# Peptides against a protein of PDB entry 7BDX, part 303

Target 1, 212 residues: chain A of PDB entry 7BDX
Amino acid sequence: EMGAAACTLLWGVSSSEEVVKAILGGDKALKFFSITGQTMESFVKSLDGDVQELDSDESQFVFALAGIVTNVAAIACGREFLVNSSRVLLDTILQLLGDLKPGQCTKLKVLMLMSLYNVSINLKGLKYISESPGFIPLLWWLLSDPDAEVCLHVLRLVQSVVLEPEVFSKSASEFRSSLPLQRILAMSKSRNPRLQTAAQELLEDLRTLEHN

## One batch from the design tools (peptide; made by RFdiffusion4, then SolubleMPNN)

Design b2_p28_1_s2
Fold by OpenDDE base, seed 2:
Structure b2_p28_1_s2 (fold): chain B 212 residues (1-212), chain C 212 residues (1-212), chain A 28 residues (1-28)
Amino acid sequence: as target 1 above (212 residues)
Amino acid sequence: as target 1 above (212 residues)
Amino acid sequence: MEELKKREEELEEELALRRDRSVRLKEA
């Protein structure tokens, strides 16, 4: 309980850029984010046996960790830190997103996807995550999730790839050959306005790339 | 390990006034500080059996908690919060200081004493802690500690009492009758310059009160 | 090198500001 409470408070205050800078300016940042990845991984591995109540202290703790990563990645220096000094954490997040089944740990998936999206804001971050082994199949795996919020954040991440020519060109062949177009088209007709808009925008971006 | 790491980071960033305000502005502050007191108490109660390695994750976690309380108490709104909304935590700290034996959990004692000193900066805080049952005997109990840093912070707290006429007048009789003058005099001759100075200053303050 | 890093950081910040699509998660 106490760990979750402390981590939750840290998550809340990490919404401040100055707090992120303070976290990263300390000598404890590396260790913290190393343990963060391990903790998140351990949590996901534990799911195979127990219906962990989404409201458990453990779940809240892991949510807060993912939230902290997201907030760190929202800051330029945070992205730099993650890409340069905490690659293992990024790799872990990508792995966990692949390990989780559709509909499993929805909130955690969303938070992790948000973190990856934030990392993708800069070219260095986008390059790193997009060059991850199995990244393209992972995107499509995630798009198979029944949760609209998961799919929304996947589409946003896909858009980040598509909108960056240097990144897209490296994976364009695989991307085109494996694109679940029908799934994206279905999302463009979603009753969820955010998902609908994201899918429509991505379809427009893809059309623009086909004409170029 | 992860809990300790998160709490340690929170401790570090709580040195900022803005972070303290953010912590207290959230709806989670009350619960956090409630659990904080419980956790600290549980830790101290666990000491009767196991030589908890001072360097254990548990110890570090509790140190960080005490550090956070100290940082919160360093801010005006934090003192207000503690005195109005987290009195149980203050009571717990006072109790734990009484429960710990001389030389036991020195670092924790120091941090807790620092928090009480910070609370004592304002009259409301000073009144509250000084009116705690057994406060005067507690001060003398703590002064029996062999650790110079513990004694230093006790002397500083005693000074806060002595320098506030409204507070001192209420306990003046008990204070005078139980004052370990010889102990304070011995500290005024300490090789530790900080302890020496604090004891000397307190002796001067006491002399001033005797002449008035 | 420090100036170049600072300029790269500033440019990345400016690009990040232009891409102000960063999801700052307020405590849910």
Scores: peptide ipSAE 0.053, ipTM 0.806, DockQ to the pose 0.038
Fold by OpenDDE base, seed 5:
Structure b2_p28_1_s2 (fold): chain B 212 residues (1-212), chain C 212 residues (1-212), chain A 28 residues (1-28)
Amino acid sequence: as target 1 above (212 residues)
Amino acid sequence: as target 1 above (212 residues)
Amino acid sequence: MEELKKREEELEEELALRRDRSVRLKEA
């Protein structure tokens, strides 16, 4: 209980850029983010049995951790820190996203995807995550999720890749061959306006790439 | 481990006034500080048996909690919050300081005393803690500690009481009758310059009060 | 801290070329 409460407060205050800088400027950041990855992994592995109550202290704790990572990744120095000093955490996030089944742990998936999206804002971050083994299959796996928010954040991450020629060119062949076009087309007709827009924009971006 | 790491980070960033305001401005502050008191109490009660390693995750967690309380109390709005909304926590700190034996949990004692000292900066806070049952005996109990840092922070808190006529007058009789003068005199000859100075200043303040 | 600040400045230059689309989460 106390851990979840403390971590939740830390998540809240980490929305401030100055707090992120303070977190990273301390001597505890590396340890914190290393343990963060381990804790998130432990949580996901524990899901095989009992449907963990979404409101459990453990779940709230892990959500707060994912939120902190997202807020760190929202800041330039935070992205630099994650990509240089916490690659294991990024690898863990990618792995956990792959381990989760469609519809499973939706809130956690969204938070993790938000963190990856923020990391993708910097070219170095985008390169790192996009060059991770199984990245493209992972995107399509995640896009099979029935949850609109999960799909939205997957599409945003795909768009980050598509809009960066240096990154897209490296995996263009795999990307084109495995693209779930029918799924994206279906999303472009979604009743969720954010998902609809994201899918439409991505389809437009893809068309532009085919003509060049 | 993760809880201790998160709480330690929160402690670090709570040194900022803006972070304290953010903590208190959220809807989680009351719960956090209520659980803080419970956690600290649980820790102290667990000490009766095995010498908890000072470097244990549990110890570090509790130290961080005490540090957070100290930083909150360092801010005007934080003092207001503690005295109005978290009196149970202040009562817990006072109780725990009484439960600990001389030389026991020195670091925790120092942190808790620092928090009480910060609370004492505001007259409302000083009134609240000084009017707590057994406050004066508690001060002398704590002053019997062999640790110079504990004694230093006790003397600072005593000085806060002595320098506030409205507070001192209410307990002046008990204060004068139970004052460990010989102990304070011994501290005025301490090799620790901070302790020496604090004891000398307090003795001077006490002399001034006797002549008025 | 100084190294972190320097890296921040370098990344700010990179971001000047990119649209900041970061997501910041206050709390759950």
Scores: peptide ipSAE 0.040, ipTM 0.803, DockQ to the pose 0.043
Fold by OpenDDE base, seed 3:
Structure b2_p28_1_s2 (fold): chain B 212 residues (1-212), chain C 212 residues (1-212), chain A 28 residues (1-28)
Amino acid sequence: as target 1 above (212 residues)
Amino acid sequence: as target 1 above (212 residues)
Amino acid sequence: MEELKKREEELEEELALRRDRSVRLKEA
């Protein structure tokens, strides 16, 4: 309980850029983010057995950790830190996103995807994530999720790849050959306006790439 | 390990007034500080058995918690919060300081005393602490500690009481009758310059009170 | 080495500014 409460407070204050800088400026940042990845991994591995109540202390703890990572990735120095010094954490997040089943642990998926999206704002981060083995299949695996928020953040991440020629060129063949076009088209007709817009924009971006 | 790391980071960033305001402005502050007191109490109660390594994750966790409380108490709104909304935590800190033996858990004692000193900057906080049952005996119990840092912070807290007529008047009789004068005189000759100065200043303050 | 790191940070900051659609999360 105490750990969850502390992490929750840390998550809340990490919304400030100055707080993120303070976290990263300390000598404890490396250890913190190393253990963060391990903790998240342990949590996800524990889900295959017991119906962990979404509102458990452990769940809240992991959500807060993912929130902190997201907020760190929201700023330039945070992205630099993650991509240069905490690559294992990024690898872990990608792994966990692949390990979770569609519809499973939706809130955590959203938080992890938000963190990856923020990392993808940086070209170096985008390159690192997109060149991860199985990245494209992972995106489609995640896009099969029934949750609109998960799908929204997947589409946003896909868009980040598509909008960066240097990154997209490396994956263009695999991307085009595996693109779940019908799924994206279905999302472009979603009742969720955010999902609808994201899908439409991605489809427009993809059309532009086919004509070039 | 993760809890300790999170609390340590939270402690580090709580040195900022804006971070303290952010912590207190959230709806999680009450719960956090409630659990903080319980966690500290549980830790101290566990010490009577096993030689807990001072560098354990649990120790670091509790130190970070005490550090956060200290940083919260360092600012006006934090003191107001503690005195109005987290009195139980203050009571717990006073209790734990009494439960610990001289020379036991020095680092935690220092942090707890630092928090109490910061609370004592506020007249309302000083009144609350000083009117706690057994407060004067507690000060003398703590002053028997062999550690110079513990004694230093005890003397500072004693000075806060002595310098406030409204508070001192209520305890003056008990204070004068129980004052460990020889101990304070010994500290005024300490090789530790901070302890020496604190003891000398307190002795001067006490002399001024005897002449009035 | 410090100058190189600073220049890399500046370049990354410039790239980040061009794509700043960052998401900041408060406690859910």
Scores: peptide ipSAE 0.060, ipTM 0.805, DockQ to the pose 0.039
Fold by OpenDDE base, seed 1:
Structure b2_p28_1_s2 (fold): chain B 212 residues (1-212), chain C 212 residues (1-212), chain A 28 residues (1-28)
Amino acid sequence: as target 1 above (212 residues)
Amino acid sequence: as target 1 above (212 residues)
Amino acid sequence: MEELKKREEELEEELALRRDRSVRLKEA
């Protein structure tokens, strides 16, 4: 209970750039983000056996941790820290996104995807994420999720890859051969306006790349 | 482990006034400080049976919580919040200071005393603390501690009472009748320069009040 | 040199646009 409360407060205040700088400027940051990955992994592993209620203290704690990572990744120095000093955490997030089944832990998926998207704003971060083994299959697997918010954030991450020529050129062949075009087209007709817009924009970006 | 790490980071960033305002401006502050008192109490109760090593994750967590309270109390809006909305936490801190034996949990005692001192900067806070049942006996009991840092912060709190005529007048008779003058005089001869100075200043303040 | 400056400015604008798209979560 207390851990969740403390982590939730830390998440809230981490929305400030100055707080992120303060977190990273301390000597405890490395340890914190190391344990963060382990804690998130332990939580996901526990879900296979016990139907943990989405509203447990443990769930709230892990959500807060994912929120903190997202807020850190929203800041330039935070992205640099994650890419240079906490690659294991990024690897863990990618792994956990692959381990969670469609429809499972939707809120956590969204938070993790938001953190990866923020990291992808940095070219070094985008390179690191996109060069991870199985990254393209992971995107399509996540896009099979029934949740519109999960799919929205997957589409945004895909767009980050597509809009970076240096990164996209390395995986363009695999990307084109495996692209779930029908799924993206279906999303472009979604009743969810944010999902609809994101899918339409991505389709436009993809068309532009085919003509170039 | 993760709870201690998160709370430690929160403690570190709470040194900023803006972070304290952010903590208190959220809807989670009341719950956090409510659970804080309970967590600290639970920790102290656990010490009677198991010789918890001073360096445990649990100890570090509780120290961080006490540190957060101290930093909140260092800010005007934080003092107001504690005195108006978290009186139970202040009551808990006073109780725990009474429950801990001389020489027991020195670091926690210091942090709790620092928080009470910060609260005492506010007249409303000083009134609340000083009017607590058994407050004067508690001061003298704490002054019996073998640790110089504990005694230093007790003397500072005593000085806060002595220097506020409105508050001191209400308890002056009890204070004068129970004052461990010999103990304070002994501290004025301490090899610890901070303790020595604090004891000398308090003795001077007391002399001034006797002549008035 | 002008083309390189223009590309750097476009990259800075694109980076700025990407920065504006960053997700900052206040407490949920």
Scores: peptide ipSAE 0.056, ipTM 0.805, DockQ to the pose 0.023

Design b2_p28_1_s3
Fold by OpenDDE base, seed 2:
Structure b2_p28_1_s3 (fold): chain B 212 residues (1-212), chain C 212 residues (1-212), chain A 28 residues (1-28)
Amino acid sequence: as target 1 above (212 residues)
Amino acid sequence: as target 1 above (212 residues)
Amino acid sequence: SALLAEREKELEDELALRRDRSVAAKKA
């Protein structure tokens, strides 16, 4: 309980750039993000056995951790820190997104995807995550999720790759051959307006790249 | 481990007034401070059995909690919050200070005493803690501690009482009859310059009150 | 797109941070 409460408060205050800078300016940032990755990993590994109630202290704790990572990645210095000094955490997030089944731990997936999207704002971050083994298959695996918020953030991450020629060119062959076009087209007709817009924009971006 | 890391980061960033305001502006502050008190109490109760290593995750966690309370109490709105909305936490801190033996959990005692001193800057806070049952005996119990930092912060808290006529007048009879004058005089000759100064100042304040 | 604008801003900020590091290195 207390750990979840403390971590939840830390998550809340980490929405401030000054708080992120304070976290990163301390000598404890590296250790914190290292343990964060391990904690998130242990949580995801524990799910295959028992029905972890979404509202458990452990779940809330891990959600807060993922929220902190997202808020850190929302700041330029935070992105730079994650990409330079906490690559293991990025690898962990990618791995955990692959380990989770469709519909499993949706809230955690959303937060992790938001963090990866924020990292992808940084070109070095985008290069790093897009060059990770299995990245393209992972995107399509995640895009099969029944949750609209998961799919939305996957589409945003895909768009981040597509809008960067240096990154997209490296993956273009695999991307074109494996693109779940019918799935994205179905999302462009979604009743969820955010998902609909994101899918439409991505389809427009893809069309523009095919004509160039 | 992760709880201690998160709480330690929260402690670090809580040194900012803006972070304290953010903590208090959230709907989670009451719950956080309630659980804080319970966690600190459970920790202190666990000490009577096993030698809790000072560097355990549990110890570090509780130190960080006490540090957060201290930092909150360093801010005017934080003091007002604690005195108005978290009196149980103040009662818990007073109780825990009484439960601990001389030399036991010195770091925790120091942090708790610092928090009470900070609360005592607020006149309402000073009134509340000084009117707590056993407050004067508690001060003398704590002043018997072999640790100079514990004694220093006790003397500062005593000074906070002495410098407030409305508060001191209520306790003056008990205070005068139970005052460990020889102990304070011995501290005024301490090799610790901070302790020496605090004891000297308190003795001067006491002399001034006897002449008025 | 909003993302392109954010990325452009990030590149500007990275350049500024590099300049600040370069200035800090000149003060040391």
Scores: peptide ipSAE 0.029, ipTM 0.759, DockQ to the pose 0.041
Fold by OpenDDE base, seed 4:
Structure b2_p28_1_s3 (fold): chain B 212 residues (1-212), chain C 212 residues (1-212), chain A 28 residues (1-28)
Amino acid sequence: as target 1 above (212 residues)
Amino acid sequence: as target 1 above (212 residues)
Amino acid sequence: SALLAEREKELEDELALRRDRSVAAKKA
């Protein structure tokens, strides 16, 4: 309980750029993010056997960890740190997103996707995650989720790839051949305005790339 | 381990006034500080049986908690919060300082004494802790510690009482009758310059009160 | 695109040794 409470407070304050700088300016940042990945992985692996209640201390703890990663990645220096010094954590997040089933741990998936999107703002971060083995299949796996918020953040990450020609060109053939176009088109007609907008913008970006 | 790491980072960033405000501005502050007291108490109670290694994750966790309390109390709004909304935590700190033996958990004693000193800057805080049952005997118990840093922070807390006539007057008779004057005089001749200065200043403050 | 604008700004700020902020952040 106390660890989860401390982590939750750290998550809250990590929304500040100055707090992110303070976290990263210490000698403990590397250790913290290494153990973060391990803790998140252990939690996801425990789900195959134990019905971990979503409201458990363990769940709240892992949500707070994912939230901290997201908030660190929300700042330019935080992205640079994650991309340069915590690649294993990024690999862990990508792996965990693949290990979770559709509808499973939705809140955690959203936080992890938000963190990856934030990392993708950094060109090095975008290159790193997009060059990860199975990245494109992972996007489609995640886009199969029934949750609109999961799908929203997947679409944003897809857009982040599409809007960077240097990155998109490397996987363009795989991307075009596997693109769940009908699903994205369905999302562009969603009643959820955020999902609708994200899907529509992505479709516009894709059309622009086909005409060039 | 992960809880201790998160708590340690939270301790580090809590040195900022803006972070203290952010911690206290959330709805989780009360719960956090209530569980903090319980966690610290459980740790101290465990020492009677288990040789808890000072470098253990549990020790680091409790040190971080005490550090957070200290840093929160270092800010005016943090003192006001502790005095008004977390009195049980203050009572716990006072109790734990009494439960620890001379030379036992020195670092924790220092952090707890620093937190009480910070609280004592607030007049309400000073009144509250000084009116606690056994407060004066507790100061002398703590001043018997062989550690110079423990003694330094005790002397600072004693000075905080002495420099406030409204508070000192209520306990002046007990204070005068039980004052370990010879020990304070010995500390005023210490090779430790910080301890020497604190003891000398307190002796000067005491002399000023005898002449008034 | 908000993302393009943010990425461009980050690149400009990186070149200028400044820091910028992401569009997406989760708060507790």
Scores: peptide ipSAE 0.034, ipTM 0.768, DockQ to the pose 0.034
Fold by OpenDDE base, seed 5:
Structure b2_p28_1_s3 (fold): chain B 212 residues (1-212), chain C 212 residues (1-212), chain A 28 residues (1-28)
Amino acid sequence: as target 1 above (212 residues)
Amino acid sequence: as target 1 above (212 residues)
Amino acid sequence: SALLAEREKELEDELALRRDRSVAAKKA
């Protein structure tokens, strides 16, 4: 309980750039993010056994951790830190996104996807994530999720790849051969306005790349 | 481990007034400080059984909690919050300071004393603390500690009482009758410059009050 | 896109040794 409360407060204040800089400027950041990955991994591995109540202290704790990672990645120096000094955490997030079933832990998935999207603003971060083993299959696995918010953040991450020619060119063949076009087209007709817009924009970006 | 890491980061960033305001401006502050008191109490009660290594995760966690309380109390709105909304925590800190033996958990004692001193800057806080049952005996109990830093912060808290006539007048008789003058005189000759200065200043303040 | 603009700005800031704010921060 106390850990979750402290972590929740840290998440809340990490919305400030100055707080992110203070977190990263200390000697504790490396250890914190190392343990963060381990804690998130342990939590996800525990889900198959104990149906943890979504509102448990452990759940709140892990959500707060994922929120902190997202807020750190929302700042340029935070992205640089994660890409340079916390690659294991990025690898863990990618792995956990693959280990979760469709419809499982949607809130955590959304937070992790938001963090990866934020990291992908950094070109070095985008290169690192996109070159991860099974990244393209992972995107399509995640896009099979019934949750509109999960799908939204997947589409945003896909767009981040598509809009970077240097990154997209390396995987263009695999990308085009495996693209769940029918699924994206279905999302472009979603009643969820954010999902609809994201799918439409991605389809436009893809069409633009086919004509170039 | 993870809770201690998160709490340690929260402690570090709580040195900023803006962060303290952000902590207190949320709906989680009351719960956080309620659990803080309970956590600190549970830790201190555990010390008689398991010689917790001073460097344990639990120790670090409790130190970080005490540090957060101190940093919150370092700000005017934080003092007002503690005095209005977290009196149980103040009572807990006073109780724990009494429950600890001389030389036991010196770092925690220092942090708790720093928090009480900071609270005592607020006149309402000073009144509340000084009117607590056994407050004067507690000060002398703490002043028996062999640790110079503990004694320093006790002397500072005593000075906070002495320099407030409205508060001091209510307990002047008990204060004068129980004052460990020989101990304070010995501290005024300490090789520790900070302790020496604090003891000298307090002796000067006491002399000034005897002449008025 | 907002992403391209932010990425360009980040590249400029990296070159300028400046730090900028990127996308939406979530609150607890």
Scores: peptide ipSAE 0.032, ipTM 0.769, DockQ to the pose 0.034; fails the geometry check
Fold by OpenDDE base, seed 1:
Structure b2_p28_1_s3 (fold): chain B 212 residues (1-212), chain C 212 residues (1-212), chain A 28 residues (1-28)
Amino acid sequence: as target 1 above (212 residues)
Amino acid sequence: as target 1 above (212 residues)
Amino acid sequence: SALLAEREKELEDELALRRDRSVAAKKA
């Protein structure tokens, strides 16, 4: 309980750039983010046995951890820190996104995808994530999720790759061969306006790349 | 481990006024400080059985909690919050200071005394603490500690009472009858310059009150 | 694209260590 409460407060205050700088300016950041990855991994591994109540203190704790990572990655210096000093955490997030089934832990998936998107704003971060083994299959696995928010954040991450020619060129053949076009077209007709817009923009970006 | 790490980071960033305002501006502050008191109490109660290693993760966690309370109380709005909305936590801190033996948990005692001193800067806080049952006997119990930092912060808290006539007048008779004058005089000769100065200043303040 | 503008600013700011924030920041 107390750990979850402390982590929730830390998540709340981490929305400030000055707080992110304070977290990273200390000598505790490396250890904290190392343990963060391990804790998130342990939580996801525990889900296969007991239907852990999504509203448990443990769930709230892990959501807060993912929220902190997202907020750190929302700031330029935070992205630089994660990409240079906490690559294992990024690898863990990618692994956990693959380990979760469609419809499982929706809130956690959204936070993890937001963190990866934020990291992808940094060119080093984008290169690192996109060069991860199985990255393209992972995107399509995640795009099969029934949740509109999960799908939205997957499409945003895909767009982040597509809009960077240097990164896109390395995987363009695999991307074109495996693209779930029918799924993206269905999303462009969604009643969720955010999902609809994201899918439409991605389709426009892809059309532009076919003509160049 | 993860809880202690999160709490340690929260402690570190709580040194900022803006972070304290952010903690208190959320809807989580009341719950956090309620659980804080309970957690600190549970830790102190656990010490009677096993020689808990002072360097344990549990110890670090409780130190971080006490540090957060201290940093919140260092800010005007934080004092107002504690005095108006978290009186149970103040009561818990007073109780725990009485439960600990001389020489036991020195670092925790220092942080708790610092928090009470910070609260005592607020006139409502000073009134509340000084009117607590057994407050004067507690001060003298704490002043018997072999640690110079504990004694220093006790003397500072005593001075905070003495320098407020409205508060001092309510307990002046009990204070005068129980004052450990020989102990304070011994502290005024300490090799610790901070303790020496605090004891000398308190003796001067007491002399001034005898002449008024 | 909002992303392209943010990435361009990030590249400028990585060179300048200036403050840029992702639109994807989440609060508790």
Scores: peptide ipSAE 0.034, ipTM 0.767, DockQ to the pose 0.034

